# Peptides against a protein of PDB entry 5OK6, part 44

Target 1, 215 residues: chain A of PDB entry 5OK6
Amino acid sequence: ELPGLDSQWRQIENGESGRERPLRAGESWFLVEKHWYKQWEAYVQGGDQDSSTFPGCINNATLFQDEINWRLKEGLVEGEDYVLLPAAAWHYLVSWYGLEHGQPPIERKVIELPNIQKVEVYPVELLLVRHNDLGKSHTVQFSHTDSIGLVLRTARERFLVEPQEDTRLWAKNSEGSLDRLYDTHITVLDAALETGQLIIMETRKKDGTWPSAQL

## One batch from the design tools (peptide; aimed at target 1 N173 I200 Q214)

Design b2_p23_4_s4 (made by RFdiffusion4, then SolubleMPNN; from b2_p23_4, 9 letters changed)
Fold by OpenDDE base, seed 5:
Structure b2_p23_4_s4 (fold): chain B 215 residues (1-215), chain A 23 residues (1-23)
Amino acid sequence: as target 1 above (215 residues)
Amino acid sequence: FDEAVAKFTKGLEELQAKFDAAL
């Protein structure tokens, strides 16, 4: 059963636990398609539970570029295309109205940037390859706040690199040249890594030489 | 090192070209 309309409004829109609550790093927030949300607002503000303004189930279809991988469309804007809700508020709406059949929730994490907390709607997708087999790639998502060290560890894991093998990363830059990622403590953001960027993991040879040093 | 990067870059460009041609 749906709660009273005023109760719904207060629960979803309040500044303590609802849409207007402060962001906290590591928390999950969810995207809701803007038109649906506006329809819900109109419904609950109208005060008539039997109103024709009933929003129906949450439908985020317009936010997805595909229904196979459920990837978001590029260039979506908060407040224009979607609204962000904290997990509790999202779960209330889903419990009250349902989610369109087959659609996954659009869950995102709050990240902490130097001067701001933000819901990371678009994580960075990197194309990971090995220097000796560029034809085998792994696309992996990273937060902008993830370290290059995590990228390296992830690459090692995906390529089943033995713990005793030394590895390092190179990024293909926009000019087509390779930049070595020397500092593994900087973030993906600090390294200016972008979605679709090629990241090459170089493995040290058994003779102690690096493949790139012999080129 | 710059020459090695250039060769590696060139090798990578050639490999990327092969990859792009194979897609």
Scores: peptide ipSAE 0.058, ipTM 0.678, DockQ to the pose 0.094
OpenDDE base, seeds 1, 2, 3, 4: peptide ipSAE 0.033, 0.053, 0.054, 0.034; ipTM 0.654, 0.681, 0.664, 0.657

Design b2_p23_5 (made by RFdiffusion4)
Pose (drawn by RFdiffusion4):
Structure b2_p23_5 (pose): chain A 215 residues (1-215), chain P 23 residues (1-23)
Amino acid sequence: as target 1 above (215 residues)
Amino acid sequence: SSEREEFLKQLQEKHEEELEAKH
């Protein structure tokens, strides 16, 4: 059952429960298409539960590139294309109005940057492959703030690399050559990695030589 | 080696696919 209009307003907009909730690293926020949010706002501020301004189910279809991979469209602007809600507010709104059938939520995380916290709406999507098959990829989203060491550990896990196997990473650049990702302590941002980039994990041979020594 | 040649062929194919996707 729907809460009253003022109750909905307090839950979604205010304090710890709503949009005013402070940004804390690691917390989840969700994207809501702006038109739907504005319609919900007009409804809850209108004083009439029976109004035709009732927004209906949340539908974020215009925010997705397609329904094959459900990727968020690039180039979206907060306040113009979408509004961010903390996880609790999103949960409440979905429980009240529903979410379009078959559509995934758009969940993003708060990250720490040198002097600010922000929701990372566009993390870096990397294609992780082993050197022997550059077409067999695990597509994984990493934060700009994740380390290259995390990228390596993730690639190892995704490919079930055994503990005794030694592995290291390369990045294929826009010129079609390879840049060695030497330092595991630096971040994806420091390494200037971009979405869609191919990350190649090579495995050391049993004799101790590396496949890349042949390049 | 045959492994080197196959790797470079796959790398080139991936590079061409990216250039085509940029058009």

Design b2_p23_5_s1 (made by RFdiffusion4, then SolubleMPNN; from b2_p23_5, 12 letters changed)
Fold by OpenDDE base, seed 2:
Structure b2_p23_5_s1 (fold): chain B 215 residues (1-215), chain A 23 residues (1-23)
Amino acid sequence: as target 1 above (215 residues)
Amino acid sequence: SAEAEAFLAQLQALSEAEKKAAE
């Protein structure tokens, strides 16, 4: 059952737990398609629960580029294409109106960037490969705040590298050059890694030499 | 593979050359 219109507005828009609440690192926020949200606003501001402005179930279809992986369209802009709601507010709306059948929630995390918190709508998708099989990529998602060390560990795990094997990463730049990721303590953001970028895991040979070493 | 190794080595050599040219 829907709560009163004023109650809905307060629950979703209040500054304490609603849309305008401060961002906190690690918290989950959810995307809501803007047109639906605006329809909801009109409905609750109209003062008539029987109004023709009833928004229906939440439908984020226009935010997705595919219904297989449920990837977001590129270039979506907060306040233009979607609004961000904290988990509590999202769950209220879903409980009141429902979510379109088959659509997953669009959950994103708040990340800590230098001097600001931001909802990371677009995490970085890296293409992980082994030096000896460059044609077989594994797409893995990382936060901009994840360390290169985590990328390396993830690559090692994905490729079933044994603990005694030594590995290092290379990033392929857009111009085709290779940069070794020497510092594993810097973030994906600091390393300026981008979605779709090829990251090569090089495994040290048993003889102690690196495959990339010039003969 | 030898091919993959050669490829990586080549790309690295090219990258180094580019860096030197930018200095």
Scores: peptide ipSAE 0.441, ipTM 0.901, DockQ to the pose 0.076
OpenDDE base, seeds 1, 3, 4, 5: peptide ipSAE 0.054, 0.426, 0.072, 0.179; ipTM 0.651, 0.896, 0.657, 0.757; seed 4 fails the geometry check

Design b2_p23_5_s2 (made by RFdiffusion4, then SolubleMPNN; from b2_p23_5, 10 letters changed)
Fold by OpenDDE base, seed 5:
Structure b2_p23_5_s2 (fold): chain B 215 residues (1-215), chain A 23 residues (1-23)
Amino acid sequence: as target 1 above (215 residues)
Amino acid sequence: SPEAEAFLKQLKELSEQEKLAKL
């Protein structure tokens, strides 16, 4: 049963648990398509449950670039294309109105940046490759707050690198040159890594030499 | 760095070889 319109508005728009609540690192937030949300606002503010302004099920179709991988379109803007709701508010709306059949929820995490919490709508997708097999890439998603050490560990895991094998990372820059990622304690953000960027894992040779040093 | 340039050259050569092998 749908709650009363005033109750719906209070549960979703309140500053303690709704849309206006403070962001906290590690929390899940959800994207809702802006036009649907505006229609919902109009519906609940209208005070007539039988109004033609009934929003129907949540439909985020316009936010997706494809219905195969359910990737977001690039360049979406908060407040223009979508609104962000905390998990509790999202679950209420889904419970009341439903979600379009077959669409996944668009869940994102709050990340801690040096001076602000932000919902990370666009995590970084890196193309991980081995130095000796550039044709076999693994696309892996990382937070901007993840360390280069995590990227390295992830690359090692994906390529089934044995613990005794020594590895290091290189990033292909926009100029087409390679930058070595020396510091594994810096973040993906600090390293200025971007979606679609090629990250090359170099494995040390059995003779103790690096492939890059023999050139 | 000279190492990065040399390594990039090697990677380009490897990539070209892979492209030629697919043709």
Scores: peptide ipSAE 0.198, ipTM 0.765, DockQ to the pose 0.135
OpenDDE base, seeds 1, 2, 3, 4: peptide ipSAE 0.090, 0.074, 0.175, 0.086; ipTM 0.701, 0.702, 0.760, 0.710

Design b2_p23_5_s3 (made by RFdiffusion4, then SolubleMPNN; from b2_p23_5, 14 letters changed)
Fold by OpenDDE base, seed 2:
Structure b2_p23_5_s3 (fold): chain B 215 residues (1-215), chain A 23 residues (1-23)
Amino acid sequence: as target 1 above (215 residues)
Amino acid sequence: SAEAAQFQQQLQQQTLAEQLAKL
């Protein structure tokens, strides 16, 4: 059952778990399509539950570029294309109005950047490959705040690298050359890694030599 | 670096070999 209009407004906008609450690193937030949200605002502000302004089910279809992988369109802007809601507020709206059939929620994480918290709407998708088999890639999503060390560990896990095997990463840059990722303590952001970028895991040979050093 | 350039060349050759093997 739908709560009263004033109760809905207070819960979503002004509650302790409302839209305006402070961002906290690691928390989940959800995208809501802007037009739907504005329709909901008009409905609850109108004061008439029987009004023709009823927003219907949440439908984020316009935010997706495809309905297969449910990837977001590029270049979406907060406040123009979508609104961000904390998990509690999102779950309230879904419970009250429903979500369009078959459509997944658009969940994103708050990340800590230098001097600011931000909802990371566009995490980085990297193409992980082995130096000796470039035709087999694993696409893996990373936060901009994830370390290169995490990318390396993830690559090792995906390729079932044994603990005793030594590995290192190379990034293919925009010029098509390779840059070795020497420092594993820097972030994906610090390394300027981008979505769709090829990351090559090099495995050290049993003789203690690197494939790249023997050329 | 020279190492990176050499490694890039090796990877390009491998990619070509893999493409040819799929024909």
Scores: peptide ipSAE 0.177, ipTM 0.767, DockQ to the pose 0.130
OpenDDE base, seeds 1, 3, 4, 5: peptide ipSAE 0.028, 0.029, 0.031, 0.027; ipTM 0.648, 0.626, 0.644, 0.629; seed 3 fails the geometry check

Design b2_p23_5_s4 (made by RFdiffusion4, then SolubleMPNN; from b2_p23_5, 11 letters changed)
Fold by OpenDDE base, seed 2:
Structure b2_p23_5_s4 (fold): chain B 215 residues (1-215), chain A 23 residues (1-23)
Amino acid sequence: as target 1 above (215 residues)
Amino acid sequence: SEEAEKFLKQLEELSRKEEEAAK
């Protein structure tokens, strides 16, 4: 059942706990398609629950590029294409109006960047491969704040590398050359890694030599 | 780096061989 229109507005738009609340690292926020949200605003501000301005179910269809993997379209802009709501506000709206059948929520995390918190709408999708099998890639999602060390550990796990085996990473750059990722303590952001970028895991040989050194 | 360039060439060759073997 829908609460009163004024109550809806206060719960969703309240600056302390609603849409305008400060971002905190690690929190979950949700995307809502802008047109739907604007219709909701008009509905609750109109003061008539029987109004023809009723927004209906939340439908984020226009934000998705596909309905198979439910990937977001590229280049979406906050305030133009979507609004961000904290988890509590999102769940209220879903409980009141419903979400389009079969459509998943668009959940994103707040990350800590230098001097700012941001909802990471577009995490980085990297293509992980082994140096000896470039044709078999694993697409893995990382935060910009994740370390290169985490990327390396993830690659080792995906390729079932034994703990005693030594590995290192290379990134294919925009010029088509390879950059060795020497420092594993820097972040994905610091390394300027981008979605779709090929990351090559090199495994040290049993003789203690690196494949890259034997050329 | 020279190391990176050499390794890239090796990887390109490996990729080519894999593509040829897949045909």
Scores: peptide ipSAE 0.207, ipTM 0.768, DockQ to the pose 0.126
OpenDDE base, seeds 1, 3, 4, 5: peptide ipSAE 0.140, 0.196, 0.130, 0.178; ipTM 0.735, 0.765, 0.724, 0.756

Design b2_p23_6 (made by RFdiffusion4)
Pose (drawn by RFdiffusion4):
Structure b2_p23_6 (pose): chain A 215 residues (1-215), chain P 23 residues (1-23)
Amino acid sequence: as target 1 above (215 residues)
Amino acid sequence: SPPTATQFAELYGTSTDWVESHF
């Protein structure tokens, strides 16, 4: 059952429960298409539960590239295309109005940057492959703030690399050549990795030589 | 010359079409 209009307003907009919740690293926030949010706002501020301004189910279809991979469209602007809600507010809104059938939520995380916290709406999507098959990829979203060491550990896990196997990473650049990702302590941002980039994990041979020595 | 991703495809006998379409 729907809460009253003022109750909905307090839950979604205010304090720890709503949009005013402080940004804390690691917390989840969700994207809501702006038109739907504005319609909900007009409804809860209108004083009439029976109003035709009732927004209906949340539908973020215009925010997605397609329904095959459900990727968020690039180039979206907060306040213009979408509004961010903390996880609790999103949960409440979905419980009250429903979410379009078959559509996934758009969940993003708060990250720490040198002097600010922000929701990372566009993490870096990397295609992780082993050197022997450059077309067999695990597509994984990494934060700009994740280390290259995390990228390597993730690639190892995704490909079930055994503990005794030694592995290292390369990145294919826009010129079609390879840049060695030497330092595991730096971040994806420091390494200037971009969404859609191919990350190649090569495995050392049993004799100790590396496949890349042949390049 | 710098190493290229296509050199792995050549070493392992795999098509270069997919890798050339990606960066």

Design b2_p23_6_s1 (made by RFdiffusion4, then SolubleMPNN; from b2_p23_6, 7 letters changed)
Fold by OpenDDE base, seed 3:
Parts: C-alpha cells; sequence; structure tokens
Structure b2_p23_6_s1 (fold): chain B 215 residues (1-215), chain A 23 residues (1-23)
C-alpha cells in the first residue's frame, strides 16, 4: 500500500536519509528520470492521493541510449535529466510505484575525488588487449578512482596471466602512439584514460626482454 | 617511425586499422 503523501515526502526528501543525504564513498545511489521525479513531487505536495498528478511507475527510458546493454545517454546532467537518490529512497519509490517493465535500475557508486564526493554516473570502460593478440579484447569497467595497478591486475586476471609473469600497461593515445603507464599508483582519472580507450598489456618474455624493446 | 601501436600490430600480424580506430 502507498504511504500517506506526507510520509512519502519525508522519506524521500528528508535531508538526513533522503535525497539530500550527504554522499558517502562506496554507497549506491540510483538515477531517477527528472520528469518522473517532478511529477512525484507535485503529486505528494498536492495533498490529494486521488489526484490526476499520480506519477505512475518509474520510467527511466529517456536516460538510456540502448535497451540491450542499458547504457546511459552521454551528457546527462544531474538536476536536468535525472535526480540521484540513495538506495533506501530508491527502493521505497520502486516499492510504491514500481519500475517500468524490463528496465534495470540505474545504480551508481559514490566515489571520492580530491575535495569532493560524487556519484560516478559514467565510469570508464577500457578495452584491454594483450600486446601479442590485439584482436582479442576484454571491455572492462573501471572507476575514475581505480588505480592503474587495479587495471593491470584486472587485465592479468582476464587474460589468465600467471603470477610469475611480469606485465605492464600501455595506453593508446589519440595520435595512435602508446603511452606507457609507468606509475601504477595513479588513478584512471590521473592517467586521463577515457571510455573506449585501448589499453595494451605487455608481457615480459621468458628471456627477460620486453616485446616493445624490439620495436 | 610508425606509432608503437602500429608496430605491435605489424609485429604480431594484427590489423593496424583496427588499432588506430580505437579511441
Amino acid sequence: as target 1 above (215 residues)
Amino acid sequence: SPPLATQFAELYGKSTEWILSQR
């Protein structure tokens, strides 16, 4: 059963636990399409549960660029295209109104950036390949806050690299050259890695030489 | 000198065009 309108408002908009709750790194937040959210606000603020302002089920269709992989459209802006809700608030709304059939929730994580917490709406998708088999790729999602070391470990895992094998990363730049990712402690953000960027994992040869040293 | 990515592709018999088409 739907709670009373005032109760709904308090649960979702309460500054302590609702939409205005402080962001905490690692927490899940959810995107809600702005128009739906505004309709809900109007409904609960109207004070008439039987009003024609009933928002219906949550429908985030306009936020998606595809309904296959459920990728978000590029360039969506918080407050314009969507509202961010903490997990508790999202689950309440879904429980009360439902989610459009077949649509997945748009879950995102809070990340810690220098001097700010934000919900990472657009994590980085990297195209991982091995130096000797560039045609076999793994697309892997990373946070901007993930270290290059994590990217390397992930690449090693995906390609089943043995623990004793030494590996390093190269990022393909816009000029078609490769920039070596020397520092594994910097973040994906610090390395300025972008979605769709080719990352080449080079594996050291058994003779102790690097393949790239022969180029 | 060709870009290092192209050199890898050439050395290992991969498509240079594919590499260059990636972001």
Scores: peptide ipSAE 0.142, ipTM 0.808, DockQ to the pose 0.739
OpenDDE base, seeds 1, 2, 4, 5: peptide ipSAE 0.100, 0.099, 0.100, 0.137; ipTM 0.786, 0.760, 0.776, 0.820

Design b2_p23_6_s2 (made by RFdiffusion4, then SolubleMPNN; from b2_p23_6 with P2A T4R T14Q H22L F23T)
Fold by OpenDDE base, seed 3:
Structure b2_p23_6_s2 (fold): chain B 215 residues (1-215), chain A 23 residues (1-23)
Amino acid sequence: as target 1 above (215 residues)
Amino acid sequence: SAPRATQFAELYGQSTDWVESLT
């Protein structure tokens, strides 16, 4: 049974725990398709639980590019295409109305930027490869706030690099050259890494030389 | 084998536009 309409509104729009609550780094927020959310608003504001304005189950289908990998469409805009809800509010709505069968929740993290908190809707997808096998890529998502050091560690883990092996990263730029990611303390954002960018992990040879030194 | 690139350069930290990613 659904809670009273006023109770639903207060629970979801409550400034302390609802949609308007402050963002906090590391918290999970969820995307809700805008038209569904507006339909829900109209329903709960209408004052009649038996109204034809009932929103039905949450359906974010229009936000997805595909139903295989459940990737978001590019260029989605908050307030136009979707609304962001904190985890508690999202779980309430799902418990009351359900989520479309087989559709995953669109969970995103709050990240800390120098002056603001943001929900990171589009993490950076990097194509990780080894210098000696450019045809075998691993696509891995990173936050813009993740360090290049984390990218390197992740690449090492994915390629099962032994701890004693020395590795470094190169980013393929738009000109087709390789830019060395020498500073591992900068972020993915600071390094201006983009989704779909090829990141090459170079492993140092046993003789102490780098493969790239032959270029 | 060496990375298949014609040129190597150092990448220095440079912020990019993240408006679409960080809504």
Scores: peptide ipSAE 0.019, ipTM 0.428, DockQ to the pose 0.094
OpenDDE base, seeds 1, 2, 4, 5: peptide ipSAE 0.008, 0.018, 0.007, 0.009; ipTM 0.381, 0.545, 0.439, 0.394

Design b2_p23_6_s3 (made by RFdiffusion4, then SolubleMPNN; from b2_p23_6, 8 letters changed)
Fold by OpenDDE base, seed 5:
Structure b2_p23_6_s3 (fold): chain B 215 residues (1-215), chain A 23 residues (1-23)
Amino acid sequence: as target 1 above (215 residues)
Amino acid sequence: SAPQATDFARLYGRSTDWVLSRR
């Protein structure tokens, strides 16, 4: 049974626990398709539970570029294409109206950037490869706040690199050349890495030389 | 240009030092 319309509105749109609450790093927020949300607003503001303005089941289909991997379309804008709700508010709406069958929730994390918190709607997907086998890539998702060190560790894990093997990263730049990622303490954001970017893991030779030294 | 050049060396050639930048 649906709660009273006023109760729904207060629960979802309040500034303490609802849509307008402050962002806190590490929290989960959820995307709701804008038209559905506006329909819901109209419904609860109308004051008639039997109104034809009933929003029905939550359907985020228009936000997805595919229904296989459930990846978001590129270029979605908060307030235009979707609204963000904290986990509690999202779960209330889902419990009241349901979510379209087979459609996953669009969960995202709040990250802390210099001077601001932001819901990271688009984490970075990097193409990890080895220097000697560029044809075999692993696509891995990272937060913009993740360190290059984490990218390196992840690459080592994916390629089953032994602990004693020394590795380093290169990024393919827009000019088609390679930029070495020297500082592993900076973030993905600081390194300006982008989705779809090729990241090359170079492994040091047994003789102590680097393959790239022969460039 | 060495015979033992790596795949990425052949494909992308010159490497440079990464300079800190932001998106």
Scores: peptide ipSAE 0.036, ipTM 0.639, DockQ to the pose 0.101
OpenDDE base, seeds 1, 2, 3, 4: peptide ipSAE 0.033, 0.027, 0.023, 0.029; ipTM 0.637, 0.611, 0.616, 0.644; seeds 2, 3 fail the geometry check

Design b2_p23_6_s4 (made by RFdiffusion4, then SolubleMPNN; from b2_p23_6, 9 letters changed)
Fold by OpenDDE base, seed 5:
Structure b2_p23_6_s4 (fold): chain B 215 residues (1-215), chain A 23 residues (1-23)
Amino acid sequence: as target 1 above (215 residues)
Amino acid sequence: SPPKAVDFAKLYGKSTDYVLSLR
């Protein structure tokens, strides 16, 4: 049974536990398609549970680029295309109205940036490759707050690099040149890495020389 | 290469929080 309209509004739109509550690093938030949410607002504000403004089940179909990997469309904007709800509020709406059959929830994490907390809607998908086999890429998702050191460790793990092997990263820039990622303590954001960007892991030769030094 | 500008409205939700942080 649906709660009363006023109760729904108070549970979802409050500043303590609802849509307007402060962000906390590491917490999950969920995207809701904007038109559905606006229809829900109109419904609960209208005061008639039998109104023609009933929103039906949550349907985020317009936010997805594909229904295979359930990737978001590029360029979606908060407040225009979707709203963000904390986990508790999202689960209430899903329990009351349901979610469209087969659609996964669009869960995102709050990240800590210098002096600000944000829901990371678009984490970075990097194409990891080895310097000697550029044709075999591994797509891996990273937060903008992840260190280059984590990217390097992830690449080493994916390519089964032995602990005694020395490795370093290069990023292919928009001009097609390679930029060395010297500082492994900076973040993906600080390095200005983007989705779809090629990241090359170079492995040091047994003779102690780097392959790139011969170019 | 020059640092690229970050579109926080696209990358991160709750754009109002960003606007408030700039005030």
Scores: peptide ipSAE 0.026, ipTM 0.520, DockQ to the pose 0.021
OpenDDE base, seeds 1, 2, 3, 4: peptide ipSAE 0.019, 0.011, 0.021, 0.021; ipTM 0.435, 0.417, 0.517, 0.504; seeds 1, 2, 3 fail the geometry check

Design b2_p23_7_s1 (made by RFdiffusion4, then SolubleMPNN; its pose is not in this set)
Fold by OpenDDE base, seed 1:
Structure b2_p23_7_s1 (fold): chain B 215 residues (1-215), chain A 23 residues (1-23)
Amino acid sequence: as target 1 above (215 residues)
Amino acid sequence: KAAEIEAKAKAVEEWAAAQAAEA
């Protein structure tokens, strides 16, 4: 059952638990298409539940690049294209209005950056490859806050690298050169890794030499 | 250094392409 319009407004916009609540690292937030959200605002502010301003079900179609992989469009801007809601507020809206049939929720995590908490709308998509088979890539999403060590472990797992095999990473930079990712403790952000960037996992030879040392 | 890294990147690509062609 739809709660009263004032109750809806308070529940969603309440600064303590609603849209304006403080971000907390690791929490889930959800994107809502801006026009739908503005229509909802107009509806609940109008004071008439039978108003022609009823927003209908949440429809995020304009935020998606495709309806197959449900990837977000590039360059979406908070406050212009979408609104961020905490999980509780999102779940309330979905329970009250529904979500467009077949559309997944756009869930994102709060990450902690050195001086700010942010909802990570665009995690980094890396192309993981082996040095000896550049044609077989694994696209994997990472947080900007994930370590290079996690990228390496993920690459090892995806390529079924045996525990005794020694591996290391290289990033292909924008100039086409390869930068060695020496420090596995730095983050994806600190390493300045970007979406679509090729990350090459090099495996040490049985003779103890690295393939790249012969180059 | 940049040119050496670029040359190595190209060599890795060429080496990887050669390995893929021999497989």
Scores: peptide ipSAE 0.031, ipTM 0.616, DockQ to the pose 0.500
OpenDDE base, seeds 2, 3, 4, 5: peptide ipSAE 0.030, 0.028, 0.027, 0.026; ipTM 0.606, 0.572, 0.561, 0.565; seeds 3, 5 fail the geometry check

Design b2_p23_7_s3 (made by RFdiffusion4, then SolubleMPNN; its pose is not in this set)
Fold by OpenDDE base, seed 5:
Structure b2_p23_7_s3 (fold): chain B 215 residues (1-215), chain A 23 residues (1-23)
Amino acid sequence: as target 1 above (215 residues)
Amino acid sequence: MSEEIKKAAEEVEAWEKKMAEEA
């Protein structure tokens, strides 16, 4: 049963648990398509439950670039294309109106940046390769807050690198040169790694030399 | 696949091709 319109507004728009609540690192937030949300706002503000302004089920179709992997379109802007809701508010709306059949929720995490909490709508997708077989890649998502050490460990795992093998990372920059990722304690953000960036894992030779030392 | 990933894959392929031609 749908709650009263005023009750719906209070549950979703309140500053303590609703849309305007403070972000906290590690919390889940959900994207809602902006036009649907505006329709809902108009409906609950109109005061008539039988109004033609009824928003129907949540439909995020316009936010997706594909219905196979359910990837978001690039360049979506908060407040223009979507709104962010905390998990509790999202679950209320889904409970009241439903979600379009077959669509997954668009869940994102709050991350801690040096000066601000942010919902990470676009994790960094890196193209991981080995220096000796560039044709075999693994696309892996990372948070901007993930360490280069995690990227390295993930690359080692994906390529089944043995524990005794020594490895290091290089990032291909926009100029086409390779920048070595020396510090594994810095974040993906600190390293300025971007979606689509090529990350080359170099494996040390059995003779103790690095392949790149011959370049 | 994002457009950036697609572009990156194309750049890798182009680089491999160039290296093969220079070898």
Scores: peptide ipSAE 0.042, ipTM 0.660, DockQ to the pose 0.076
OpenDDE base, seeds 1, 2, 3, 4: peptide ipSAE 0.023, 0.023, 0.021, 0.030; ipTM 0.566, 0.564, 0.580, 0.610

Design b2_p23_7_s4 (made by RFdiffusion4, then SolubleMPNN; its pose is not in this set)
Fold by OpenDDE base, seed 3:
Structure b2_p23_7_s4 (fold): chain B 215 residues (1-215), chain A 23 residues (1-23)
Amino acid sequence: as target 1 above (215 residues)
Amino acid sequence: SAAERAAAAARVEEWAAQQAAEA
């Protein structure tokens, strides 16, 4: 059952628990298409539940570039294309109005950057490959705040590398050369890794030599 | 050194190119 319009407004836009609440690292937030949200806002502010301003079900279709992988369009801007809601507010809206059938929620995480907390709308998708089979990639999503060590561990897991095998990472740079990721403690952001970038996992040979050192 | 890193990078480029050709 839909709560009263004033109750809806207070629940979603409450400064402590609503849209304007402080971001906390690791929390889930959800994208809502801006026009739908504005329609909802007008509906609840209008005070007439029977008005023609009823927003209908949430439909984020215009935010997606495809309905296969449900990837977001590039270049979406908060406040222009979408509104961010905390999980509680999102779930309220979905319970009240529904979500378009077959459309997944657009869930994103709050990350902490050196000077700001933000919802990471666009995590980094890296193409992980092995040095001996560059044609077989695993696309894996990482946060900008994830360490290179996590990328390495993830690559090891995806390629079923045994614990006793030594591995290291290389990134293909914009010049087409390979940069070794020496420091595994820096973040994906600090390493300036970008979506679509090729990351090569090199596995040390049983003889203790690195494949790349033989050139 | 920066020079050693550059040399290492160049070797990896060649290595990666070879590996890509064998794949």
Scores: peptide ipSAE 0.057, ipTM 0.650, DockQ to the pose 0.279
OpenDDE base, seeds 1, 2, 4, 5: peptide ipSAE 0.047, 0.043, 0.047, 0.027; ipTM 0.644, 0.634, 0.648, 0.608; seed 1 fails the geometry check

